Peptides against a protein of PDB entry 7PB4. Designs and how they scored, part 201

Target 1, 105 residues: chain A of PDB entry 7PB4
Amino acid sequence: KMLNIKEYKEKLLSTLGEFLEDHFPLPDRSVKKKKKNIQESSVNLITLHEMLEILINRLFDVPHDPYVKISDSFWPPYVELLLRNGIALRHPEDPTRIRLEAFHQ
Target 2, 218 residues: chain B of PDB entry 7PB4
Amino acid sequence: DALQMAVGYFEKGPIKASQNKDKTLEKHLKTVENVAWKNGLASEEIDILLNIALSGKFGNAVNTRILKCMIPATVISEDSVVKAVSWLCVGKCSGSTKVLFYRWLVAMFDFIDRKEQINLLYGFFFASLQDDALCPYVCHLLYLLTKKENVKPFRVRKLLDLQAKMGMQPHLQALLSLYKFFAPALISVSLPVRKKIYFKNSENLWKTALLAVKQRNR

## One batch from the design tools (peptide; made by RFdiffusion4, then SolubleMPNN)

Design b2_p16_3_s3 (from b2_p16_3, 8 letters changed)
Fold by OpenDDE base, seed 2:
Structure b2_p16_3_s3 (fold): chain B 105 residues (1-105), chain C 218 residues (1-218), chain A 16 residues (1-16)
Amino acid sequence: as target 1 above (105 residues)
Amino acid sequence: as target 2 above (218 residues)
Amino acid sequence: DEKKAKELVQMLLDLK
């Protein structure tokens, strides 16, 4: 049953992939290496699809603690999008952690 | 250069040894304000200061004053705007700062060097329409950004739903009229023929400064 | 769980 649910979720996410890319793409970090020492954090941003996948996987892998720590790879607009629309929720005691709301038991 | 010292102060933070942190802050802020309103700021200076204003590093009063003086000498970098939108989403700035940012963005729209990356943020701006405080300014921004490719059935539905909730607001009607222009088949409802597109005058805060910028760049 | 997945999709689609 769990495998079927996972597969179903993966399929659902895959169907959203094109939509998410079309309407919520990552900005092109034109890292113009202009010489100024602004440590542009070389952090590789992940797609919204990948972010959702991480959240879903955490829910399945650790259902008793389904929270994911927000990393530098999480583009802030994506985090805000998920939170604003109730797709994700912040941990009540740790604002650096979020969970997928729709799948939380 | 006094401006460089001021920008450096905001970027690096207060040097520990200053006995009068508030006076120093005010001095540097006034320096930035003076240069910005008289001559405008370089794109690099706007890049630094805009991020600072939205990062939550300083209090709301300081952030507001910085944002109000984000007046370009020539152009604003599109990258600065993209970064700014990211900072807005971190949630460390006040609601009033968000409103001010969108007002600023609309007012300074023509001075942004490129629009390609900003156009990619269309979906995020559209999602902000649900915020009642932002809605008038976001509608104006979207009115400036909207291309035919952005007009999708789901967005039309959302706009119509929003209209049903908040009524026939002039800014929303303006955006809907543009949507109907690009995709008349998607909007079956009769929109009142408005002779004039009406948005809140977001430019009022920078009217004099904008005139000066246009004169310098002619 | 399927219901929850559908709800998530619907929420995402509503962002559409």
Scores: peptide ipSAE 0.036, ipTM 0.772, DockQ to the pose 0.036; fails the geometry check
Fold by OpenDDE base, seed 4:
Structure b2_p16_3_s3 (fold): chain B 105 residues (1-105), chain C 218 residues (1-218), chain A 16 residues (1-16)
Amino acid sequence: as target 1 above (105 residues)
Amino acid sequence: as target 2 above (218 residues)
Amino acid sequence: DEKKAKELVQMLLDLK
């Protein structure tokens, strides 16, 4: 049952893929290779779709601790978007961890 | 030079200010302020200082003062703006700083070298309309950014809902009028024909400085 | 669980 639910959720999320890409794309960090300020170039930001997948997967895989640690791959605007709209919640004791709220009601 | 030393202090300087450090901080802050208002800052200096102001490295008072003197000599890098928006979302700056940033962004909009990446942030700016403190300034920003392709039915609905909640605010009306211009079929409501679009005067803080910048770049 | 998934989708759609 949980696997089916996961697949269903993934399918639902996939239907939003185009929408998320169209309306909330990552900035083209075409850091032209030349002025490699080295530090910013190394972190691969993930898409909003991928971020949601991570959150969903965590919820299903570890339902008793459904929190995901915010990594450097998490673009801050995406995190804020999820939090502001009540899609995700911060851990009460650790602000670096977030969970998908919609599934914990 | 004095400016380089000041910028270096803010970039690399110790986070914990002791009393003696306060005098040094004030000295460097005044240096930045003086140069910015007199001559403007280089794009690289703005890049550094803008990020510092929004990163939460310093207190709100310092951040506010830095942000107020983010006056370009010539141009502002679009990349600096994108980074700044990212910092805003980290949530280490105060609400007042966020408001000030949007005011700054509107005031300095014409001095930003490119708009392609900023346009990609349209959805994020639009999502900020729900913040009552930001709404007037975000509407102004969106008015500057909005293209026909941005005018979607769901955004129209959100604007109308916001209008229903907040009333017929001039800044909302201005944005809706633009939306109607691009997509008249999506907005069935009659909008008052306004001869002049009115936004809250965000430029007032930088009026003198902006005049000087325009004069130098003629 | 299906209901929760639908709610999530709705919330995401509301971001439109």
Scores: peptide ipSAE 0.037, ipTM 0.785, DockQ to the pose 0.036; fails the geometry check
Fold by OpenDDE base, seed 1:
Structure b2_p16_3_s3 (fold): chain B 105 residues (1-105), chain C 218 residues (1-218), chain A 16 residues (1-16)
Amino acid sequence: as target 1 above (105 residues)
Amino acid sequence: as target 2 above (218 residues)
Amino acid sequence: DEKKAKELVQMLLDLK
């Protein structure tokens, strides 16, 4: 049952891929290597699709701890989008961790 | 110069050793305010200070004052705006700061050097329509950003749902009218022919400053 | 689980 659900979820995500890219694309990072600002973390941002995949996979792989730690690769607008729309929830004790709400039993 | 020292203070943070942290902060803040209102700020200065104002590094009162003086000498970088939107989503700024930012963004829209990246944020701005406090200003922003390709059936439905919930708000009507202009087939509802689109322009905190900027750049 | 998946899809579509 879990495998079938995972496959189904993956299929659903694949069908949403175009939608997510069209309506919630990543901004083009002008890689202006200006040397001085240290905080331009060389960390590549992941797509919303990839973020959802991570959340879904965590839910299925570790159902007893379905939370994913927010990394630097998580674009803050995506995190906010998921949280605001009830797609994801923050961990009650650790706001740096989020889970997929829609699939949480 | 005094401005560089002030910007540097905000960027690097207060040096621990100053007994009068509040006085120093106020001094630098006043310096930024004075220069911004008199001459405007360079795009680089706005980039730094805007991020600081939205990052939650300082208290809400300080952040509000910084944001209010984000007046360009010439242009604002779109990259600064994209970064700012990212900071808004981190949730360290107050709701009032978010409102102020969107007001600022609408007011300064014509001074943003490029719109390509901002246009990519269309979906995020549209999602912010659900926030009652932001809705009027987001509608105005979307009115400025909307292209034909942005007008989709699901967005039309969302706007109509918002109208059903909130009533026939002038800002929603303005946006719907624009949507109908681009895609008449998607909006079957007769919209009142409003000769004048009324956004809350009368509350522009930067009206005098913007006039001065336009005069200097002519 | 299927119901939850459908709900997620609906939520995502509602972001449209």
Scores: peptide ipSAE 0.038, ipTM 0.793, DockQ to the pose 0.036; fails the geometry check
Fold by OpenDDE base, seed 3:
Structure b2_p16_3_s3 (fold): chain B 105 residues (1-105), chain C 218 residues (1-218), chain A 16 residues (1-16)
Amino acid sequence: as target 1 above (105 residues)
Amino acid sequence: as target 2 above (218 residues)
Amino acid sequence: DEKKAKELVQMLLDLK
């Protein structure tokens, strides 16, 4: 049963990957290294697929604390997309942490 | 330069020593407003100030005033717009600021240097159609951005569902008409032949300024 | 768990 869940999870993520890449791609950071002072925090943004994978994995790995801390690698539009559509929820006491909602329903 | 000092103030924040923080803020804000409406702002200045206006660093009144004076001298950098959209999603700006931003984006659309990255944000803009306050302006933006490749069956369904919920709004009809143009097979519904695409263009706060910019860049 | 996964997919598809 656990193996089937893991396989299903992987299949689900794979299926979603194509859709997410087509419809919600990351903007190309043309990091034109212009001059010194703009700390363009070269933070590597992760894909929406990767973000969902992190959230799903956290839910399975730590079901009693399924929250993930929002890092600088989380593109704000992705976070907003998930929250606005009820796919993810913010931690009630810590707005910097989010969890996947769909699996808690 | 007075403008450089003003931009620097907003970027670096208030220097501790000013006893009259509000007067200083107002002075710099007026400087930015004056230059923006008279001459327009450089792309770099817009980049800085737009980010500040949407970051939540200052109060809503200040942010609104800054955003209203984001008038280009020549062009707006696409990167500035992408960053701005990111800030909007952080949720530190008011709903009114979001509306104003989309109005600004539509108004300034032709002055944005490139559209490739903005086009990648199509899905995010489309998702914002569900916000009743944003919907009219987002429809207008999507009308400007939509390519054949963006017209998908699921988006058609979403637009039709939205129309069923909100009624036959002119801005929705305009977008649907464009969708039908690109993909007539996906839209079986007879759209009223509206001779005039009506987006509330009458509310363009920047009409006079934009005319001036166009005249200067001829 | 399969049902929940399907629901997630549906929610994501609704973003389509």
Scores: peptide ipSAE 0.041, ipTM 0.799, DockQ to the pose 0.035; fails the geometry check

Design b2_p16_3_s4 (from b2_p16_3, 6 letters changed)
Fold by OpenDDE base, seed 1:
Order: structure tokens, then sequence, then C-alpha cells
Structure b2_p16_3_s4 (fold): chain B 105 residues (1-105), chain C 218 residues (1-218), chain A 16 residues (1-16)
């Protein structure tokens, strides 16, 4: 049973990865160029796929505390996209933490 | 209408109190089969029954029979296909049901009313190439769906890796040839010029039914 | 449609 869940998770992530690579590419570095004065926070933004992978992994690895802290690597529009579409939820007491929506609970 | 009663039975599920659940199920299944093969099904009926077949609500034998009779009278809704693909991701259906679904999808491709949402599923279908049982049918589906924008370096690498693993399969070669047509710079390998693209099982389970559908809609 | 893609991802996540 556990092996099937892991294999299923991996298959899900691989399938989502390809989908997200096609439809949700990393924001072109060009968007960072226009506003001169914002401190070039050298923070490498992660892909939407990587965000979902982190959220899915957290849900499976730590089901009693499935929340992930939003880091500077999380592109805010992607976070809002996940929240707006009901894919993720904010922690009720800590808006800096998000979880994958438990669709099966 | 007998068909409406049958569809309603599958939608609502078996009422627990029926002593002859299996006989009732068989009766309704035969009703759907008879109408589907004779006249085809309305898009709404296909929407309901296709979802049921892939949801795991019934046993594999029943799901297989339902899926085999998903023959349109006129068109299949793209939304029905999208919902069906979502059920494939859940994994409640058997491997054989997945294969049958992809065969069905290829066979019924021309009867799907729109392709915009299905084209967005390109990556999901492409990921299914890793399944050896699905690979021939997925290649055929991708051959029908592939646009220039879908031909990316990472997909080329994946196809070449699959070819290295599985050998020079006709269905992989057909897809690679299409990729080379759209993006010749990404595929340096000389592909044999096949005059005829051949996908195995072009003789679909629905050949006779599809001919009848085409004749009715002329 | 990004919205449709997200619905598909959501559906995939909901179903899985």
Amino acid sequence: as target 1 above (105 residues)
Amino acid sequence: as target 2 above (218 residues)
Amino acid sequence: DEEKAFKLVQMNLELN
C-alpha cells in the first residue's frame, strides 16, 4: 500500500511537472529588469511545479502539519493562483504558511 | 424512455433494496449497449456514462462494457473527455480500462466537438508515454494533437530515450517524424522516411459503429 | 486558458 502511494505520488508529480512546464513557465528574468531600484534580491524563484511538489511532499511526509512556510523563492502570483483556485489554503493563524487542499478529507 | 431509466440507474447507483441487483444491472447495461450500437448516444448520455465508467463506481467488467458502448450519435463533448482524463489520474480504474480509454479517445477523436482543452492536456498525455501498455495509443493521440508549440527539446529527449529503451517502434517513429517536421533542428538523427504512417490497431473496436455514425451525420 | 489548466491540476489533485 505505501509503495503504491509513493509510486502514485511520483507519477502525479511527473505528470504535473510536464503540464506546468508547458503552461506555467518561470517568469522571464526580464520582469526583474524594469524596476531598477528594487534590491536585486538574488532569490531564485522556484517553478509552480516545484511549489506543488513541496506542498504535495509535505502533505505526504507530515500529514499532521501539512503547512509549508512561504519563502522568498515562492513567486507571489503563483501563491495567489494556488489560493484563488482552491489548490492551496493559508494557515488560519499564520498567513505565511500554506497547505495543499485536502481534497480527500 | 428505457435508455433514460438505464442512464439514471447508473448515475444514481443501485438502490440497496433491490434483491436482483445483478439482473437489474445487466438489463440496464444491455439497454445502453443496444441503443449505443444501433443509434449512438447523445452527448449528455456519454458525459454521464463515461464518468461512471472511469470513476470506479462499478466493477471493471461493467466499466469496460460501458466504455465500449461510448458511441456518439453526433458529437462528444470536450468537457466529457477532460473529466474522463481527470479520472485516469485518480487511478481508480484498471490498467485495461486506461488502455481502452485511450483507444476510444483515438477512435472518437474526430467526433469531439472542440480540441482546445484537450490540447492543454498535451503534457498529461505525453507523461503517459512511460507506460508501456499505453505508449502505442498515446503516441497516436499525440500525433493527432501535436502542434509546433508542443515540440520542445525536453520532449525530444524523452522520445529518443524511449526509443533507446523500447527500440524503433513504428508509433514512436511516427511521432518523432512529426516532431522533426515541426522542429528539424531539434532532431539531428536521420529518421527513416516512412511513406505511410502506421499506428497498430487502426482497426478499432468501433470501426463498424463509426462508419454508421458518419453515414447518419452526412 | 490558465484557469482551465488550474482546474485540471485541481481535479487531478482532488482525484488523487
Scores: peptide ipSAE 0.022, ipTM 0.333, DockQ to the pose 0.147; fails the geometry check
Fold by OpenDDE base, seed 4:
Structure b2_p16_3_s4 (fold): chain B 105 residues (1-105), chain C 218 residues (1-218), chain A 16 residues (1-16)
Amino acid sequence: as target 1 above (105 residues)
Amino acid sequence: as target 2 above (218 residues)
Amino acid sequence: DEEKAFKLVQMNLELN
């Protein structure tokens, strides 16, 4: 049962990934050059697809604590996109942690 | 092979430099249509073309024509269906394409090689009941998919609410009757004893093609 | 449409 869910998840995410790459590309590294004050954190940003994958995986792997800690690899606009659209929720006590919204309630 | 060239065209997309893009598109589309209706398509070809039809890569007219010719030679891969459903979520296809997809899915249900992953999509399909245009076809699909484990109190409530909103639709009654069969304790409402289960478009667009497929696979 | 897509995917995953 779990294997089938994982396989389904992977396939679903793979297909969504193509869409997300086209419509939600990572900001070009070139745009970072002009605004001096953005601390060039040498951290590679992850795609929105990868963010969703992490969140989904956490929900499956640790359903009792489905929160993911926001790392420097999480592009803030994408985090806000997920939160604003009610796709993700911020932890009530720790704003650095987010989870997928429980739509099954 | 002309079919391979046609599939390759749709997969790679139109080469920008072709002056006769529309003629080339039409040629390849007709090739796919002709082969699909005569012989059916291989599972791999369906995988590619179904993905294209739902991705929004081409216009609605083209997508509709592709989807109408998603006729298997033997089987449809369950993976292709999962991918297709993911595209439905993305919403790059028209409402008419979504309707056509569900009609296709119902029509081709027996030709899908496995149902395990499709059964995992039960919740998604169930959520699509809220779409008035999809509802009749989704009910039919759910009727085919529903197992005892799928019959949960919250789904019963949603179906009853939908019935309250839409009235006693034959397709809803069919699904509710199945739910009552699996979980009689969850459905206290007296359902009219319908002797015949009726779903819209029992004569699907693919009736002739499906008969031909069944004959070839005998 | 994108929001709807994500919600539907998520809902499907949570319901199964």
Scores: peptide ipSAE 0.020, ipTM 0.312, DockQ to the pose 0.167; fails the geometry check
Fold by OpenDDE base, seed 3:
Structure b2_p16_3_s4 (fold): chain B 105 residues (1-105), chain C 218 residues (1-218), chain A 16 residues (1-16)
Amino acid sequence: as target 1 above (105 residues)
Amino acid sequence: as target 2 above (218 residues)
Amino acid sequence: DEEKAFKLVQMNLELN
């Protein structure tokens, strides 16, 4: 049973990775809109693939607390995308934490 | 050449200054249609035009005409198909465009160079079975894509639920029969032994063109 | 899982 879950995880990640890398590039930094005070938070945004990888890994590694804290590296539109489509769920008490929706339970 | 100018027009969009935008659009569209039906399009031209047809850059009528002329000279790039599916997810295309795309995808399936990435989209296509308008064509596509590894208990349940809702549709029965072939233990229900698999003739729109492509590539 | 992956894809395409 556990081996099938790991294999499924890897297959899911690989399938998603190839697809997401090609179709969900990070927004190019090039929209230099000149508005002054946007603190260049030097935080490297992660890809949607990397976000999903983190969420999937957390679900497998810590199934009793599968929630991931949203970091500054999480591009907000991607977070909203995951939530809106029911791929991720917010923690009921902590909106800064999200989990992957359990598909196989 | 005239085709490159036409493709370039669709890619770059209409130049603001042209007073006769509609006439120019029609001219370029006719150029693409003429070349596509006579000779087919190069993979690069299909990549560009298919993306445009599904992006919502132009109106539904134009998108429909572009999509209808996505006839390969030789092959279609799998990447172009993946990009096209991505646009379906954005929802900027009409329901009729989605139906036409699935018909196109089934009709052109053998001309797609690779299937590895398309096979990864299996679950997306499977989710589209819930759309009554798409269901017949999606069943046909899934019939072409389904491997043993895709046959999962939850998908079997969904197909049986769809059958309960829609009745014993020929396209659904064809897919279920394939599922039973790959995983007989998952489908306890006796499926009628159909001698002939029947799908809607999606290729009929391109039948003549596809015959010509097959003859040229022999 | 694939259905959710596709929902993700759909969502991402909506954002782009």
Scores: peptide ipSAE 0.020, ipTM 0.339, DockQ to the pose 0.065; fails the geometry check
Fold by OpenDDE base, seed 5:
Structure b2_p16_3_s4 (fold): chain B 105 residues (1-105), chain C 218 residues (1-218), chain A 16 residues (1-16)
Amino acid sequence: as target 1 above (105 residues)
Amino acid sequence: as target 2 above (218 residues)
Amino acid sequence: DEEKAFKLVQMNLELN
């Protein structure tokens, strides 16, 4: 049973990876840094693939609390995309936490 | 080649400077139509044109005509189908285009080279059962895709609820019968033994073309 | 999970 879940997870992630790399590139950081000195902590945005991987991993690793806290590395449009499409759900009491929608429930 | 020029036109879009945009578009559409119905299209041509038809780049009338011409010479790439389904999710295509796409997908199902990625889209297709216009065609598609692993208690409940709402539709009955075959313990309801599975004939639009494709590939 | 994959595909197309 566990092997099948891992294999399924890996297969899902691999299939999504190829697709997401082709269709959901990170926005080009080429916005001309106008030199304003604000220590914009260069928060490295994660890919949609990485975001999904985190959500999937959390669901499998911590099924009793499958929520992931939205970090600054989460590109807001990707979060909204996941929520709008019913792939992810916000925590009912904490909008900063999202989970993968449990389609198997 | 005239077909390459036509495909290139749809891919690049209309050049702003052409005073005869509509005539040029119609010329290229007719070129694609003629080749597709006569010889079928290469997998690469289908990849490009199918993506265009569902992207919302052109009007609904043009998209409908393109989609009707997605007739393979040999095979359709699974990747093209996955991309097409992705466009359905974006919602830039009309409801009629979505219906036509599902009809196309069912009709062309045997010409798709692989099914592994399409099978991963099972849940997406299943969610589309809630659309009354799509439901008959989605049931047919799911009937073709359903494996034992896809038959889950929550999906059984959803199908039974849908049946309770819509009545004993032939397409729902067919899918439920398949579900009962794979997981008899999940479906306690006695389903009428239908000897014949009846789906709406989605192939009617392409029947002649599909016969020609099958004849050329013999 | 498959529905999620398609929704992700859909999301990607909405963002592009």
Scores: peptide ipSAE 0.022, ipTM 0.353, DockQ to the pose 0.113; fails the geometry check

